# Designs tried in a protein design run: peptides against a protein of PDB entry 1ZZD. Part 1

Scores and structures below are computed, not measured.

Target 1, 109 residues: chain A of PDB entry 1ZZD
Amino acid sequence: FQVVNPYLLRDLVDLGIWDEGMKQYLITQNGSIQGLPNVPQELKDLYKTVWEISQKTIINMAADRSVYIDQSHSLNLFLRAPTMGKLTSMHFYGWKKGLKTGMYYLRTQ
Positions, changes and structure headers below are counted from each chain's first letter, unless a header gives other numbers.
Peptide ipSAE is a variant of ipSAE made for these designs: the mean of its two directions, with the distance scale d0 fixed at 1.0 Angstrom where the peptide's residues are scored. Compare it only between designs on the same protein; published cut-offs may not carry over.
The geometry check fails a fold that doesn't show the stated peptide or that is severely misdrawn somewhere.

## One batch from the design tools (peptide)

Design b1_p8_1 (made by RFdiffusion4)
Fold by OpenDDE base, seed 5:
Structure b1_p8_1 (fold): chain B 109 residues (1-109), chain A 8 residues (1-8)
Amino acid sequence: as target 1 above (109 residues)
Amino acid sequence: EIEEEDLT
């Protein structure tokens, strides 16, 4: 089940590049626009899929939020090709950043 | 064991 982000759709329409071909492209790319040459970088940055966001950034944001919460929050991390090394690095980086939980929810593509 | 990898 694939749904196009309505805001992305709007912006693509505003750019005048929305058509059936673009629709099919998005489907095949699982919503990624990073490979599109006719999309401004600003929009590419805005519409990153979960697989295109630095997980370090996600951890940093979680650490920032943790300052204001008493209990652990659910943190979802996304890796295309998880390795034990990456998992360990993520875990300890989160720990180093002061997260109140060592439990991360890992999802793979 | 800690393995450091680029998380970016």
Scores: peptide ipSAE 0.030, ipTM 0.488, DockQ to the pose 0.559
Fold by OpenDDE base, seed 1:
Structure b1_p8_1 (fold): chain B 109 residues (1-109), chain A 8 residues (1-8)
Amino acid sequence: as target 1 above (109 residues)
Amino acid sequence: EIEEEDLT
């Protein structure tokens, strides 16, 4: 099921651009606002979907916090268009960063 | 090598 981010909804209402058309747009775009011309870049940066977030950054953050976790955490990665090259690079990068589990789940769009 | 553009 899909749930609208309540903070995103608030900000769109505050911008005065929330309407039925915007609602349908968000549904068809799976929550992405990156293509909206009337939304400030600051909000686009804030409300990235999982497909719009740097997975390298996700790996880095996982590596940074792993030193404080006793058991290996289940790292989930999201790629819109996975390739063997990307997957191999991600695995090796995670390994080099010291992750016990470089990738537990991979989701694709 | 992992590139930022490849993972965003």
Scores: peptide ipSAE 0.022, ipTM 0.550, DockQ to the pose 0.421
Fold by OpenDDE base, seed 3:
Order: sequence, then structure tokens, then C-alpha cells
Structure b1_p8_1 (fold): chain B 109 residues (1-109), chain A 8 residues (1-8)
Amino acid sequence: as target 1 above (109 residues)
Amino acid sequence: EIEEEDLT
């Protein structure tokens, strides 16, 4: 089931744009606010869903924190429309960045 | 070929 992020709800209320239409929009968009014209870009950046975040950034973050851990951590990657090319690129990029495990879990929308 | 666009 879907749950609206309570902080997102608060911010939308503070913007004065929360209503039944907005609620239905979020439900149909699986929590995404990227398509809303009346939402500041700062909030769009803050409330990106896992499908809207660059997985390259996720890999970079994993590589950065991997320097400080002995054991490999579980890295989860998310793709809306995975292709073999994308998967291969992600694996090799993770390897190139020095990740011990690389991609542990792949999730698709 | 590995492409940066494939990581997004």
C-alpha cells in the first residue's frame, strides 16, 4: 500500500497547495511530485523517489562510505526501465569505483 | 559500451 511521506505532506500544506486533487495526484504518481508545476524545485529535489535519483549518485555515495567500512554493505539500486546495457554499465561502474560487492540488489518499477 | 546515461 501507499503512504504519503508525512514531511512532504507538511510542506505541501505549508505551501497551501494540499487538497484532494493533490492527494489523488500523489496516489496516481506513486508519491512523485516532479511533475507538479506549483512546487519549488528545492522540494522536488528533496522528495525524489528512489526511481528519480541517479543511480550513479547512489554508487558514488556507496563508494565514498565504503572507504570507512571493512565489510561490504548492501547496495540497492533502482531502475524504472532496466536494460542489459544499463545493468552492465552499473556493474562495471561500481566495480571501477572500488565497491567490494557492487550491486547487491536490483529493484525495478 | 558503457555509457554514463545508463547509470540514471
Scores: peptide ipSAE 0.020, ipTM 0.485, DockQ to the pose 0.560
Fold by OpenDDE base, seed 4:
Structure b1_p8_1 (fold): chain B 109 residues (1-109), chain A 8 residues (1-8)
Amino acid sequence: as target 1 above (109 residues)
Amino acid sequence: EIEEEDLT
């Protein structure tokens, strides 16, 4: 099921663009606001969906956090179109970045 | 269709 991000909802209301049409748009776009011309880029950058964020960036951030974590944290990666090559690359990249555990969970769209 | 896999 889909749940609208409450902070996104607030910001869209503050912009005065929240209505039933916007709600339906978000549902059809799986929460993405990237295609909306009346939304500031700053908000688009803030409200990227999990499918719109580079998983390499996620790995980088996880590696940065891992410096302060004794045990491996659970890392969830989201790929729209996973390939064996991409998966292999991500595993090795995570290893190279010093993650104790590479990709733990893979979710696909 | 595989939506989630544990790759550990």
Scores: peptide ipSAE 0.013, ipTM 0.377, DockQ to the pose 0.048

Design b1_p8_1_s1 (made by RFdiffusion4, then SolubleMPNN; from b1_p8_1, 5 letters changed)
Fold by OpenDDE base, seed 4:
Structure b1_p8_1_s1 (fold): chain B 109 residues (1-109), chain A 8 residues (1-8)
Amino acid sequence: as target 1 above (109 residues)
Amino acid sequence: EVPLLDMT
């Protein structure tokens, strides 16, 4: 089910582009605004869906935080279409970055 | 025991 992001809603209202059509568009796009031509790139970068975020970056940030965590991250990774190659690469990359938990859950769409 | 794969 869909849940409205109140911050995104606010920004779209501030842009003057919020209406019923926009609402339906977001529903059909599962919350993605990347395809909207009338939205600034800054907002597109800010409101990336989990499927639009580099998991390598997620792993990097997790590794950076790991030194301040006593046990481990429950690090979840999100891939629309995972492949064995991608999974193998992510596992080894996470290992090389020193993560105790390279992948707690794999989420797919 | 936790599942490694969960589909959204």
Scores: peptide ipSAE 0.011, ipTM 0.452, DockQ to the pose 0.053
Fold by OpenDDE base, seed 2:
Structure b1_p8_1_s1 (fold): chain B 109 residues (1-109), chain A 8 residues (1-8)
Amino acid sequence: as target 1 above (109 residues)
Amino acid sequence: EVPLLDMT
């Protein structure tokens, strides 16, 4: 089921743009606010969905944490439209970064 | 054994 991020809700209310229409919009867009013209870019950057976040950044963050992990991180990656090229690149990049687990699950939309 | 791909 879908749950509205309470911080996102707060910020939309503070912007004065929260209403039933906005609620329905978020439902239809699976929580994405990237298409909203009346939302500041700062908030769009803050409230990216998993499909809108650079997985390279996720891999980098995992690599940074790896020094504190005994075994390996169950790193899940999210690609809206996976291709063989993207998959290959992600695997090699994760490998190059020294990750024991570069991709535990790949989720696709 | 865990699947590497999970399509949602």
Scores: peptide ipSAE 0.014, ipTM 0.412, DockQ to the pose 0.056
Fold by OpenDDE base, seed 1:
Structure b1_p8_1_s1 (fold): chain B 109 residues (1-109), chain A 8 residues (1-8)
Amino acid sequence: as target 1 above (109 residues)
Amino acid sequence: EVPLLDMT
Protein backbone atom coordinates (compact mmCIF):
# COMPACT_ATOMS: atom_id res chain seq x y z
CA PHE B 1 0.00 0.00 0.00
CA GLN B 2 1.04 3.61 -0.56
CA VAL B 3 2.10 5.90 2.27
CA VAL B 4 2.53 9.65 1.96
CA ASN B 5 5.96 10.99 2.87
CA PRO B 6 5.03 13.81 5.27
CA TYR B 7 8.26 15.71 4.61
CA LEU B 8 7.73 15.66 0.85
CA LEU B 9 4.12 16.74 1.34
CA ARG B 10 5.25 19.66 3.51
CA ASP B 11 7.83 20.82 0.98
CA LEU B 12 5.37 20.62 -1.92
CA VAL B 13 2.83 22.61 0.10
CA ASP B 14 5.52 25.19 0.93
CA LEU B 15 6.25 25.50 -2.80
CA GLY B 16 2.54 26.13 -3.38
CA ILE B 17 2.26 23.30 -5.91
CA TRP B 18 0.31 20.74 -3.88
CA ASP B 19 -3.13 19.95 -5.28
CA GLU B 20 -5.18 17.00 -6.48
CA GLY B 21 -3.29 16.96 -9.77
CA MET B 22 0.05 16.72 -7.96
CA LYS B 23 -1.31 13.93 -5.78
CA GLN B 24 -2.37 11.93 -8.84
CA TYR B 25 0.96 12.65 -10.53
CA LEU B 26 2.89 11.22 -7.57
CA ILE B 27 0.69 8.12 -7.57
CA THR B 28 1.27 7.49 -11.28
CA GLN B 29 5.02 8.14 -10.92
CA ASN B 30 5.33 5.87 -7.86
CA GLY B 31 6.56 8.78 -5.76
CA SER B 32 9.15 10.18 -8.17
CA ILE B 33 9.43 13.96 -8.45
CA GLN B 34 12.34 13.94 -10.90
CA GLY B 35 10.12 14.90 -13.83
CA LEU B 36 8.60 17.98 -12.19
CA PRO B 37 9.92 21.20 -13.76
CA ASN B 38 8.72 23.43 -10.93
CA VAL B 39 10.63 21.57 -8.19
CA PRO B 40 14.17 22.72 -7.26
CA GLN B 41 17.02 20.29 -7.95
CA GLU B 42 17.88 20.26 -4.24
CA LEU B 43 14.52 18.71 -3.44
CA LYS B 44 14.81 16.26 -6.34
CA ASP B 45 18.12 15.09 -4.88
CA LEU B 46 16.63 14.83 -1.40
CA TYR B 47 13.55 12.81 -2.37
CA LYS B 48 15.04 10.22 -4.70
CA THR B 49 13.12 6.95 -4.86
CA VAL B 50 14.99 3.67 -4.41
CA TRP B 51 15.20 3.32 -8.21
CA GLU B 52 16.98 6.68 -8.46
CA ILE B 53 19.70 5.98 -5.85
CA SER B 54 23.21 4.96 -6.92
CA GLN B 55 23.67 1.31 -6.03
CA LYS B 56 27.43 1.77 -6.19
CA THR B 57 27.11 4.24 -3.33
CA ILE B 58 24.93 1.74 -1.46
CA ILE B 59 27.62 -0.94 -1.88
CA ASN B 60 30.30 1.50 -0.70
CA MET B 61 28.29 2.37 2.39
CA ALA B 62 27.71 -1.34 3.10
CA ALA B 63 31.45 -2.01 2.84
CA ASP B 64 32.17 0.85 5.24
CA ARG B 65 29.71 -0.55 7.81
CA SER B 66 30.78 -4.19 7.42
CA VAL B 67 33.76 -3.93 9.80
CA TYR B 68 31.34 -3.15 12.63
CA ILE B 69 28.89 -6.00 11.93
CA ASP B 70 29.54 -9.45 13.40
CA GLN B 71 27.66 -11.53 10.86
CA SER B 72 26.59 -10.05 7.52
CA HIS B 73 24.32 -7.53 5.83
CA SER B 74 21.10 -8.58 4.19
CA LEU B 75 22.10 -6.17 1.43
CA ASN B 76 19.32 -5.72 -1.10
CA LEU B 77 20.01 -4.01 -4.41
CA PHE B 78 17.52 -2.17 -6.60
CA LEU B 79 17.82 -1.76 -10.37
CA ARG B 80 15.09 -0.24 -12.51
CA ALA B 81 16.44 -1.80 -15.70
CA PRO B 82 18.95 -4.54 -14.88
CA THR B 83 21.42 -5.82 -17.45
CA MET B 84 23.89 -8.69 -17.28
CA GLY B 85 26.70 -6.16 -17.42
CA LYS B 86 25.38 -4.19 -14.47
CA LEU B 87 24.72 -7.32 -12.42
CA THR B 88 28.16 -8.77 -13.13
CA SER B 89 29.80 -5.47 -12.27
CA MET B 90 27.91 -5.21 -8.99
CA HIS B 91 28.78 -8.77 -7.97
CA PHE B 92 32.48 -8.37 -8.65
CA TYR B 93 32.57 -4.91 -7.08
CA GLY B 94 30.91 -6.15 -3.90
CA TRP B 95 33.27 -9.13 -3.82
CA LYS B 96 36.35 -6.94 -4.24
CA LYS B 97 35.06 -4.71 -1.45
CA GLY B 98 35.08 -7.76 0.83
CA LEU B 99 31.33 -8.02 1.38
CA LYS B 100 30.23 -11.36 2.81
CA THR B 101 26.86 -10.74 1.17
CA GLY B 102 27.10 -8.76 -2.03
CA MET B 103 23.45 -9.18 -2.94
CA TYR B 104 20.81 -10.76 -0.73
CA TYR B 105 17.87 -9.88 -2.97
CA LEU B 106 17.72 -8.08 -6.28
CA ARG B 107 14.65 -5.93 -6.81
CA THR B 108 13.62 -4.72 -10.24
CA GLN B 109 10.92 -2.27 -11.27
CA GLU A 1 36.14 -0.12 -14.10
CA VAL A 2 32.76 -0.51 -12.46
CA PRO A 3 30.24 1.73 -14.19
CA LEU A 4 28.11 4.24 -12.33
CA LEU A 5 24.92 2.60 -11.09
CA ASP A 6 22.71 5.68 -11.14
CA MET A 7 19.31 6.42 -12.60
CA THR A 8 19.30 6.03 -16.36
Scores: peptide ipSAE 0.040, ipTM 0.620, DockQ to the pose 0.263
Fold by OpenDDE base, seed 5:
Structure b1_p8_1_s1 (fold): chain B 109 residues (1-109), chain A 8 residues (1-8)
Amino acid sequence: as target 1 above (109 residues)
Amino acid sequence: EVPLLDMT
C-alpha cells in the first residue's frame, strides 16, 4: 500500500496545488513529482523517489562513510530497469571506490 | 548514474 510523505503533503498544500486530482496523480506516478510543471525544481530534488536518485551518488556516499565503519555497509542499490551494462558498471565502480560490499541487495521496479 | 562500462 502507499503512504503519503507528510512533508511532501505539507509542501504541496503550501503551494496550493493539493487536491484530489493531485492525490490521484501521485498514486498513478508512484509518488514521483518529477513530471509536475507547477512544482519548483528544489522540491523535485528534495522528494526524489529511490528510482530517481543517482546510484553513483549513493555509492560515493557509501565510500565516504566506509572508512568509519568497522565491517561493511548493507548497501542496497535501486535500478528501475537494470541492464547488464548498468550492473557491471555499478559493481566495478563500487569495487574501484573500495567498497567491501558494493551491492547487498538490488531492488528493481 | 554510474560510469557506463556497457559497450553495446
Scores: peptide ipSAE 0.041, ipTM 0.624, DockQ to the pose 0.200

Design b1_p8_1_s2 (made by RFdiffusion4, then SolubleMPNN; from b1_p8_1, 7 letters changed)
Fold by OpenDDE base, seed 4:
Parts: sequence; C-alpha cells; structure tokens
Structure b1_p8_1_s2 (fold): chain B 109 residues (1-109), chain A 8 residues (1-8)
Amino acid sequence: as target 1 above (109 residues)
Amino acid sequence: DVPLLDMS
C-alpha cells in the first residue's frame, strides 16, 4: 500500500494544490512529484522517492551514520532495474566506504 | 549473500 509523506502533504496543502485530483495523481505516480509543473523545484529536490535517489548517495549517508553507531545497521537499497553488475558495484562500494556490514537489502519496484 | 526483495 502507499502512504503519502505527511510533510509532503503539508507542503502541498500550503501551496494550495492539494485536492482529490492531486491525491489520485500521487497514487498513480507512486508518490513522485517530479512531474508536477506547479511545484517548486526546491520541493521536488526535497521529496524525491527512494527510486529517484542515487543509491550511491544512500550508501554514503549510511556510511556517515555508521560512525555514530556501535552495532551495524541494515542498509536498504532501492533499484528499479537491478542487475548483477549494479549489485556487485554497490557491494564493493559499500565496502570501500567502510560500512560495518555487507548485508544489503535490495528492494525492487 | 545479498537478498533481493520485491516490493511490488
């Protein structure tokens, strides 16, 4: 099931563009607002879905967070079209970045 | 091993 980001909902309401049509649009677009012409780019950058963010960036952020935790956290990665090449690259990149665990959970759309 | 989870 799909759940609208509450902060996104707030901002869309503040913009005055939230209505039933917008709700249906988001459902159809799996939460993406990238295609909306009446949404500022700032908000588009802020509210990227997991499918719209570079997984390398996700790994980088995870590595940064790992500095502050004692126990390894599981890393969830999201790829629309996973390939063995991508998986291998991500695995080695994670290792290079010093992640405590090599156990990644890859989720597909 | 890295598990692949289908979210669909």
Scores: peptide ipSAE 0.016, ipTM 0.363, DockQ to the pose 0.066
Fold by OpenDDE base, seed 2:
Structure b1_p8_1_s2 (fold): chain B 109 residues (1-109), chain A 8 residues (1-8)
Amino acid sequence: as target 1 above (109 residues)
Amino acid sequence: DVPLLDMS
């Protein structure tokens, strides 16, 4: 079951490029618009899928949010091709950023 | 998605 982001849908409609072909494209691309030549980069940056966002950025954002959270929160990290090196790096980076009470869920596609 | 690690 795949759901198109309603805001993405709106923006694609506003661009005038939404049609059945685009819908099928998004389905085959698992929601990614990164490969579309007729979409502004600003929108591509805005609508990155979980597999296209820098997980380092996600960790940074979580660290920033943790300042305002007084209980444990769940942090989901996504890697398409995890390696031991990447896993280790992410672990230590999260630790370095002070996510001591966060819940880390590292997932693969 | 396949969970690999849970570091709660």
Scores: peptide ipSAE 0.016, ipTM 0.365, DockQ to the pose 0.053
Fold by OpenDDE base, seed 5:
Structure b1_p8_1_s2 (fold): chain B 109 residues (1-109), chain A 8 residues (1-8)
Amino acid sequence: as target 1 above (109 residues)
Amino acid sequence: DVPLLDMS
């Protein structure tokens, strides 16, 4: 089920745009505010859902963390529409970045 | 190994 990020709620209230309509919008959009024209881009960047973050960035962060641990991370990746090409690219990019494991958990929307 | 989980 969906829960509105309390910090997002606060910021939307501070913007004066929180109302029942906004609540319903967030529900229908699975928490995404990317399509809202009256929200500053800075907030859109801050409150990206897992589906809106570049998985390349996620892989980069995972690779950075892997330097500090002995065991491999369990890395979750999120794609709306996975293709063999995307999977292959992500796998090899992770390998290139020095991930200790090629095991990824792919989640789809 | 890439386990695929559909969360939709």
Scores: peptide ipSAE 0.020, ipTM 0.373, DockQ to the pose 0.068
Fold by OpenDDE base, seed 3:
Structure b1_p8_1_s2 (fold): chain B 109 residues (1-109), chain A 8 residues (1-8)
Amino acid sequence: as target 1 above (109 residues)
Amino acid sequence: DVPLLDMS
């Protein structure tokens, strides 16, 4: 089942743009608000779905966190349309960034 | 390093 982010729901209500049409839109868009013209960019940046976030950024963040972790941690990556080249690049990039454990989980849309 | 697991 699909659930709308409760914080997103709150913010959309605060914007006064929440209605049944908006709900149906979110359902059809798998929770994405990136295409909504009446939503400020700040909220769009805040509520990016996992498919809308640069996985390079995720890798960078994981690498930064790993500095403070003695034991290796798992890393999840999400790709809407994965290619072997992109997967390879991501794997080596993670390694290059010094992750104790390379890419472990891959999710595709 | 670790092999990938497709969890989708």
Scores: peptide ipSAE 0.021, ipTM 0.392, DockQ to the pose 0.073

Design b1_p8_1_s3 (made by RFdiffusion4, then SolubleMPNN; from b1_p8_1, 6 letters changed)
Fold by OpenDDE base, seed 1:
Structure b1_p8_1_s3 (fold): chain B 109 residues (1-109), chain A 8 residues (1-8)
Amino acid sequence: as target 1 above (109 residues)
Amino acid sequence: EVPLLDMS
């Protein structure tokens, strides 16, 4: 089953744009609000889905945390449209950043 | 390390 982010729901209600149509839109878009013209950019930046976040940023954050963790991170990456070139570059980038585990699981949309 | 693919 699918559950709407309660904070997103609150903000959409506060904007006065929440209704059954919006609910169905979110379901069909798997939670993405990036395509909504009546939503401020600040909220679009705040409520990015995993497919809309830079995985390079995720790798950087993991590398920053790795110095404080004994075991390897279970780093999971999310790519909407993966290519071999992108996957290879991500693996090498993680390796160069010193990650013990550059990619544990890969999810594709 | 063998990464696993989870397609959805």
Scores: peptide ipSAE 0.018, ipTM 0.395, DockQ to the pose 0.067
Fold by OpenDDE base, seed 5:
Structure b1_p8_1_s3 (fold): chain B 109 residues (1-109), chain A 8 residues (1-8)
Amino acid sequence: as target 1 above (109 residues)
Amino acid sequence: EVPLLDMS
């Protein structure tokens, strides 16, 4: 089942746009608010779903953390439409950034 | 290591 982010809920309430229609919209959109015209961009940036975040950014953050960790990370990647080229690019980019693990978990939508 | 792929 789906659970609305409590902080997102708060902000939508504060905007005065939370209602049953909004709830149903979020359910239909799997939690995404990117398509809402009445939501400030700053909130859209803040409340990106895992499918809306650049996986390159995720890899960068993982690489930054790996500097301080001896053991390999378990990295989760999310791609809506994976391709061989995209997967290869992500893998080699992670390698280039110095990730200590060549294994990551890819989830698709 | 080989990455895991979840195609769900």
Scores: peptide ipSAE 0.023, ipTM 0.381, DockQ to the pose 0.074
Fold by OpenDDE base, seed 2:
Structure b1_p8_1_s3 (fold): chain B 109 residues (1-109), chain A 8 residues (1-8)
Amino acid sequence: as target 1 above (109 residues)
Amino acid sequence: EVPLLDMS
């Protein structure tokens, strides 16, 4: 079950490139617009899928948010092809960044 | 999606 981001849809329509072909493209690409040559990079940066975002950045943002959170929060990390090295690195990096509370899950596609 | 690691 796939749902097109309504804001992405709006922006693609505004670009004049939304059509049935684009819809099918997004379906085949699991929502990714990174490969589209006619989409500005700004929009590509804005609409990265969870698999296209640096999980290190996600950890950093979570660490920053943790300053304001007094209760547990859930953090989901996504890796397409996890390795033991990546898992270890992410674990220790999260620890180093001072993540103390919450539920932290590393998921694969 | 499959969870691999729970660091909670």
Scores: peptide ipSAE 0.015, ipTM 0.344, DockQ to the pose 0.055
Fold by OpenDDE base, seed 4:
Structure b1_p8_1_s3 (fold): chain B 109 residues (1-109), chain A 8 residues (1-8)
Amino acid sequence: as target 1 above (109 residues)
Amino acid sequence: EVPLLDMS
């Protein structure tokens, strides 16, 4: 089932736009607020769903964190339409960024 | 949990 991000909920309440209609909208949009005209762009940038984030960026962030851990991350990647080309490129990019041989998980929408 | 695809 779907759960609203508690921080997003807080910010929407602070904006005064949280109501039952907003709740239903988020449910139908699978948590995305990108289409809401009354939400500042700053919040849209902050609250992206996993399908709205560049997986390359996710890999970059994982690589940055990896220097602080002894064991590899279990990295989850999310693609709407995975292809062999995309998978190959991600694999090599992860290697290029120095990620350890942690488990990479692919999720699809 | 079983991932859709294991890239390792």
Scores: peptide ipSAE 0.019, ipTM 0.354, DockQ to the pose 0.050

Design b1_p8_1_s4 (made by RFdiffusion4, then SolubleMPNN; from b1_p8_1, 5 letters changed)
Fold by OpenDDE base, seed 4:
Structure b1_p8_1_s4 (fold): chain B 109 residues (1-109), chain A 8 residues (1-8)
Amino acid sequence: as target 1 above (109 residues)
Amino acid sequence: EVPLLDLL
């Protein structure tokens, strides 16, 4: 099922581009706005879906935060199309970055 | 060391 992001909705309304067509577009695109030509890049960057976010960046940010966490992250990683190569790279990269938990759950589309 | 691949 789909749940509207109220902040995204507000911003699309503020842009004057919210209508039934936009609503249906978002549903068909599973919430992605990356393909919309009439949306500023700033908003595209802000409203990336989890499948559009670099997991390397996620690992980096987790590593940065880890020094302030007593135990460990329940770090979930999201790959649209996982491969053994990607998983191996992620595990070793997380290890190299010093994460206690490199991957709690792997989510796939 | 395992090469880092694209993580998307």
Scores: peptide ipSAE 0.039, ipTM 0.626, DockQ to the pose 0.797
Fold by OpenDDE base, seed 3:
Order: sequence, then structure tokens, then C-alpha cells
Structure b1_p8_1_s4 (fold): chain B 109 residues (1-109), chain A 8 residues (1-8)
Amino acid sequence: as target 1 above (109 residues)
Amino acid sequence: EVPLLDLL
């Protein structure tokens, strides 16, 4: 099931673009606002879905935190359309960054 | 061949 993000709802209302059509659009787009021409880029960046977030950035942040974590990190990765190339890339990149856990779970859309 | 980091 889908859950409305109350902050996104507020911002869309503040923009004056919230209506039944927008609601149906969000449902069909699984919460993505990236395709909306009347939404500022700042809000698009803020409300990225997990499928729109750079996994390289996620791995980088995990590596940055790792020096302060005693045991290991339950790092989960998300790929909209996984390929062997992408998976290999993520695994080797995480390994080269020194992560003890490069991928705990892999989620796909 | 696609560079490794370009796939992330």
C-alpha cells in the first residue's frame, strides 16, 4: 500500500498545484515528482524516491560513517533495474571503499 | 566496456 508524505503534500499545496489530478499522478508514479515541470528543482532533490538516489552517494556516506562504527554497517542498496554490471560495480566499489558490508539487502523495483 | 563507476 501507499502512504502519503505529509511534507510533500504540504509543499505541493503551498505551490498551488495540489488537486485530484496531482494525487492520481503521484499514485501512478509511485511518489516520484521528478517528471513534474511545475515543481522547483530544490523540491525534486528533496523528495527523491529511493530509486532516484545515487547508490554511489549512499556507498560514499556509508564509507564515511564506517570509521565510527565498531562492528559493521547493515547497508542496503536499491536498484530500479539491476544488471550484472551494476551489481558488480557496486560490490567492487564498496569493497574498494573499505566497507565490511557492501550490501546487506538488495532491493529492486 | 562501461567503466565501473559509471554504473552506480
Scores: peptide ipSAE 0.046, ipTM 0.607, DockQ to the pose 0.356
Fold by OpenDDE base, seed 1:
Structure b1_p8_1_s4 (fold): chain B 109 residues (1-109), chain A 8 residues (1-8)
Amino acid sequence: as target 1 above (109 residues)
Amino acid sequence: EVPLLDLL
């Protein structure tokens, strides 16, 4: 389901580009603003959807935190279009990084 | 060959 991000709404209003057309665009794009040419890159970076975030970075951040966690992460990974190669890479990379849990759930779009 | 994670 879709939920309005009030911060994104505010920033789009501040840019003067919020209207019914923009609303419908965001609905059709599942919340992604990456395709909007008149939006600053800073905002595109800020409002990445989960499908637009590097999973390698997510794994790295999980590994960095792991030394301060007695148990383990419920680390979920998100791939828009999973392949066997991508999954294999993530599993081995997470293992090499010493994660107790390399993947709790895999989410796909 | 296993794809690079940087592509994820």
Scores: peptide ipSAE 0.049, ipTM 0.612, DockQ to the pose 0.401
Fold by OpenDDE base, seed 5:
Structure b1_p8_1_s4 (fold): chain B 109 residues (1-109), chain A 8 residues (1-8)
Amino acid sequence: as target 1 above (109 residues)
Amino acid sequence: EVPLLDLL
């Protein structure tokens, strides 16, 4: 179910663009603000949904942390529309980066 | 080896 991000709500209020229309927009867009023309790019970058985040970056950050973790990450990866090519790329990239767990769960939209 | 593709 949907949960309001209180920080996003605050920032939208501070921008003066919070109203019932905005609320309904967020509901229909499953929390994405990427399509809003009146929101600064900085906020769009800050409030990316999990479906809008580079999974390559997630893998990179996991690899960077891995040397300080005794066992392994329960690393979850998120693809809105998974393909064989994307999955293969993610698996091989994670492996090449030395991850013991390249993908614990795959989440799809 | 399979080349990296767009992950988004």
Scores: peptide ipSAE 0.036, ipTM 0.629, DockQ to the pose 0.725

Design b1_p8_2 (made by RFdiffusion4)
Fold by OpenDDE base, seed 1:
Structure b1_p8_2 (fold): chain B 109 residues (1-109), chain A 8 residues (1-8)
Amino acid sequence: as target 1 above (109 residues)
Amino acid sequence: FDDSLLDV
């Protein structure tokens, strides 16, 4: 099932642009608002989908929080257009950042 | 490696 982010819904309503067309747009775009011209950039930055977030940032966040985790945790990575270069870079960057021994899961769109 | 490849 697909769930619309309730905070995004609120902000779109506050902007006065929420309607059935917007609902269908979000469904077809898998929740992305990046293509909407009538949405402020600040909201676009706030409501990025997993495919729109830099995976470097995700790895950095994982490395930061791993300091507080005793057990090894699995990292989920999301790539819209995976390439061998990106995968290799992720592996080396994760290693460089000192991620604990464990498995990462790759998700593709 | 090129870490810019990690950017969306």
Scores: peptide ipSAE 0.040, ipTM 0.551, DockQ to the pose 0.856
Fold by OpenDDE base, seed 2:
Structure b1_p8_2 (fold): chain B 109 residues (1-109), chain A 8 residues (1-8)
Amino acid sequence: as target 1 above (109 residues)
Amino acid sequence: FDDSLLDV
């Protein structure tokens, strides 16, 4: 089942744009608000879905976390339209950032 | 490190 982010829901209510139509829109868009013209860009940046976040950022966050963990962990990457170039880039960037261990799950939409 | 491709 699909659940709307409760904080997103709150912010949409605060904007006065939450209604049944908005709910249905979010369902059809798998939670994405990127296409909504009446939502401030700040909120769009805040409420990116996993397919809308830069995976470079995810790799950076994983690299930061690796400082505090002593065993391999799973890293999930999400690519909407994966290509060999994108996969290679993500791999080498992860390597460059010092991710020496762990399982990389490249999930494709 | 290992890489895995998974379809969602």
Scores: peptide ipSAE 0.024, ipTM 0.419, DockQ to the pose 0.069
Fold by OpenDDE base, seed 5:
Structure b1_p8_2 (fold): chain B 109 residues (1-109), chain A 8 residues (1-8)
Amino acid sequence: as target 1 above (109 residues)
Amino acid sequence: FDDSLLDV
C-alpha cells in the first residue's frame, strides 16, 4: 500500500492544493513533489524522496557518524537507475571517506 | 571513479 507523509499532507493542505487530483498525482509520482510548480522550493527541498537525495550526501553523513562508532552502521543507498559507474563510485567514495563498509545495502526503484 | 555520479 501507499502512504503519504503526514507532514507533507499537512503542508499541502495548508497550501490549499490538496485534493483528490493531488493525491493521485503523488501516487503516480511515488511521493515526489519536485515537479509541482505551485509548491515552494523550500518544501521541495524538505520533502525529497530517497530517490531525489544525493547519495554523496548520504555517504558524507555516514562518514561523519562513523567517527563516533566502533562498527560501521547500516548504510542504505538508493539509486533509481544504478550503473556500474555509480556503484563503483559509491564504493570507492565510501572508502575514501573512511567508511569501514562502503555500501551496506543498496535499494533500487 | 567519478563521485559526481552520486549527485541527484
Scores: peptide ipSAE 0.043, ipTM 0.586, DockQ to the pose 0.892
Fold by OpenDDE base, seed 3:
Structure b1_p8_2 (fold): chain B 109 residues (1-109), chain A 8 residues (1-8)
Amino acid sequence: as target 1 above (109 residues)
Amino acid sequence: FDDSLLDV
């Protein structure tokens, strides 16, 4: 079950590049627009899928937020092709960054 | 650990 991001849809329509071909492209690419040459980089940066954003960045953002949060919060991380090495690295990196709570790992393709 | 493993 896939759903096109409604904001992405709007922006693609505003760009005048939305059509059936674009829809099929997004379906086959699991929502990724990174490979589209006619999309501004700003939009590509905005509409990164969970598989296209560095999980290190996610950890960093969580750590930054935790400074202002007394109660621990949940952290979800996504890996396209998880390995034990990656998982271990993520865990220890989060720990070193001072996260109060463990991480939740997901892999979906 | 290798931080590069955290990058996509």
Scores: peptide ipSAE 0.042, ipTM 0.545, DockQ to the pose 0.818

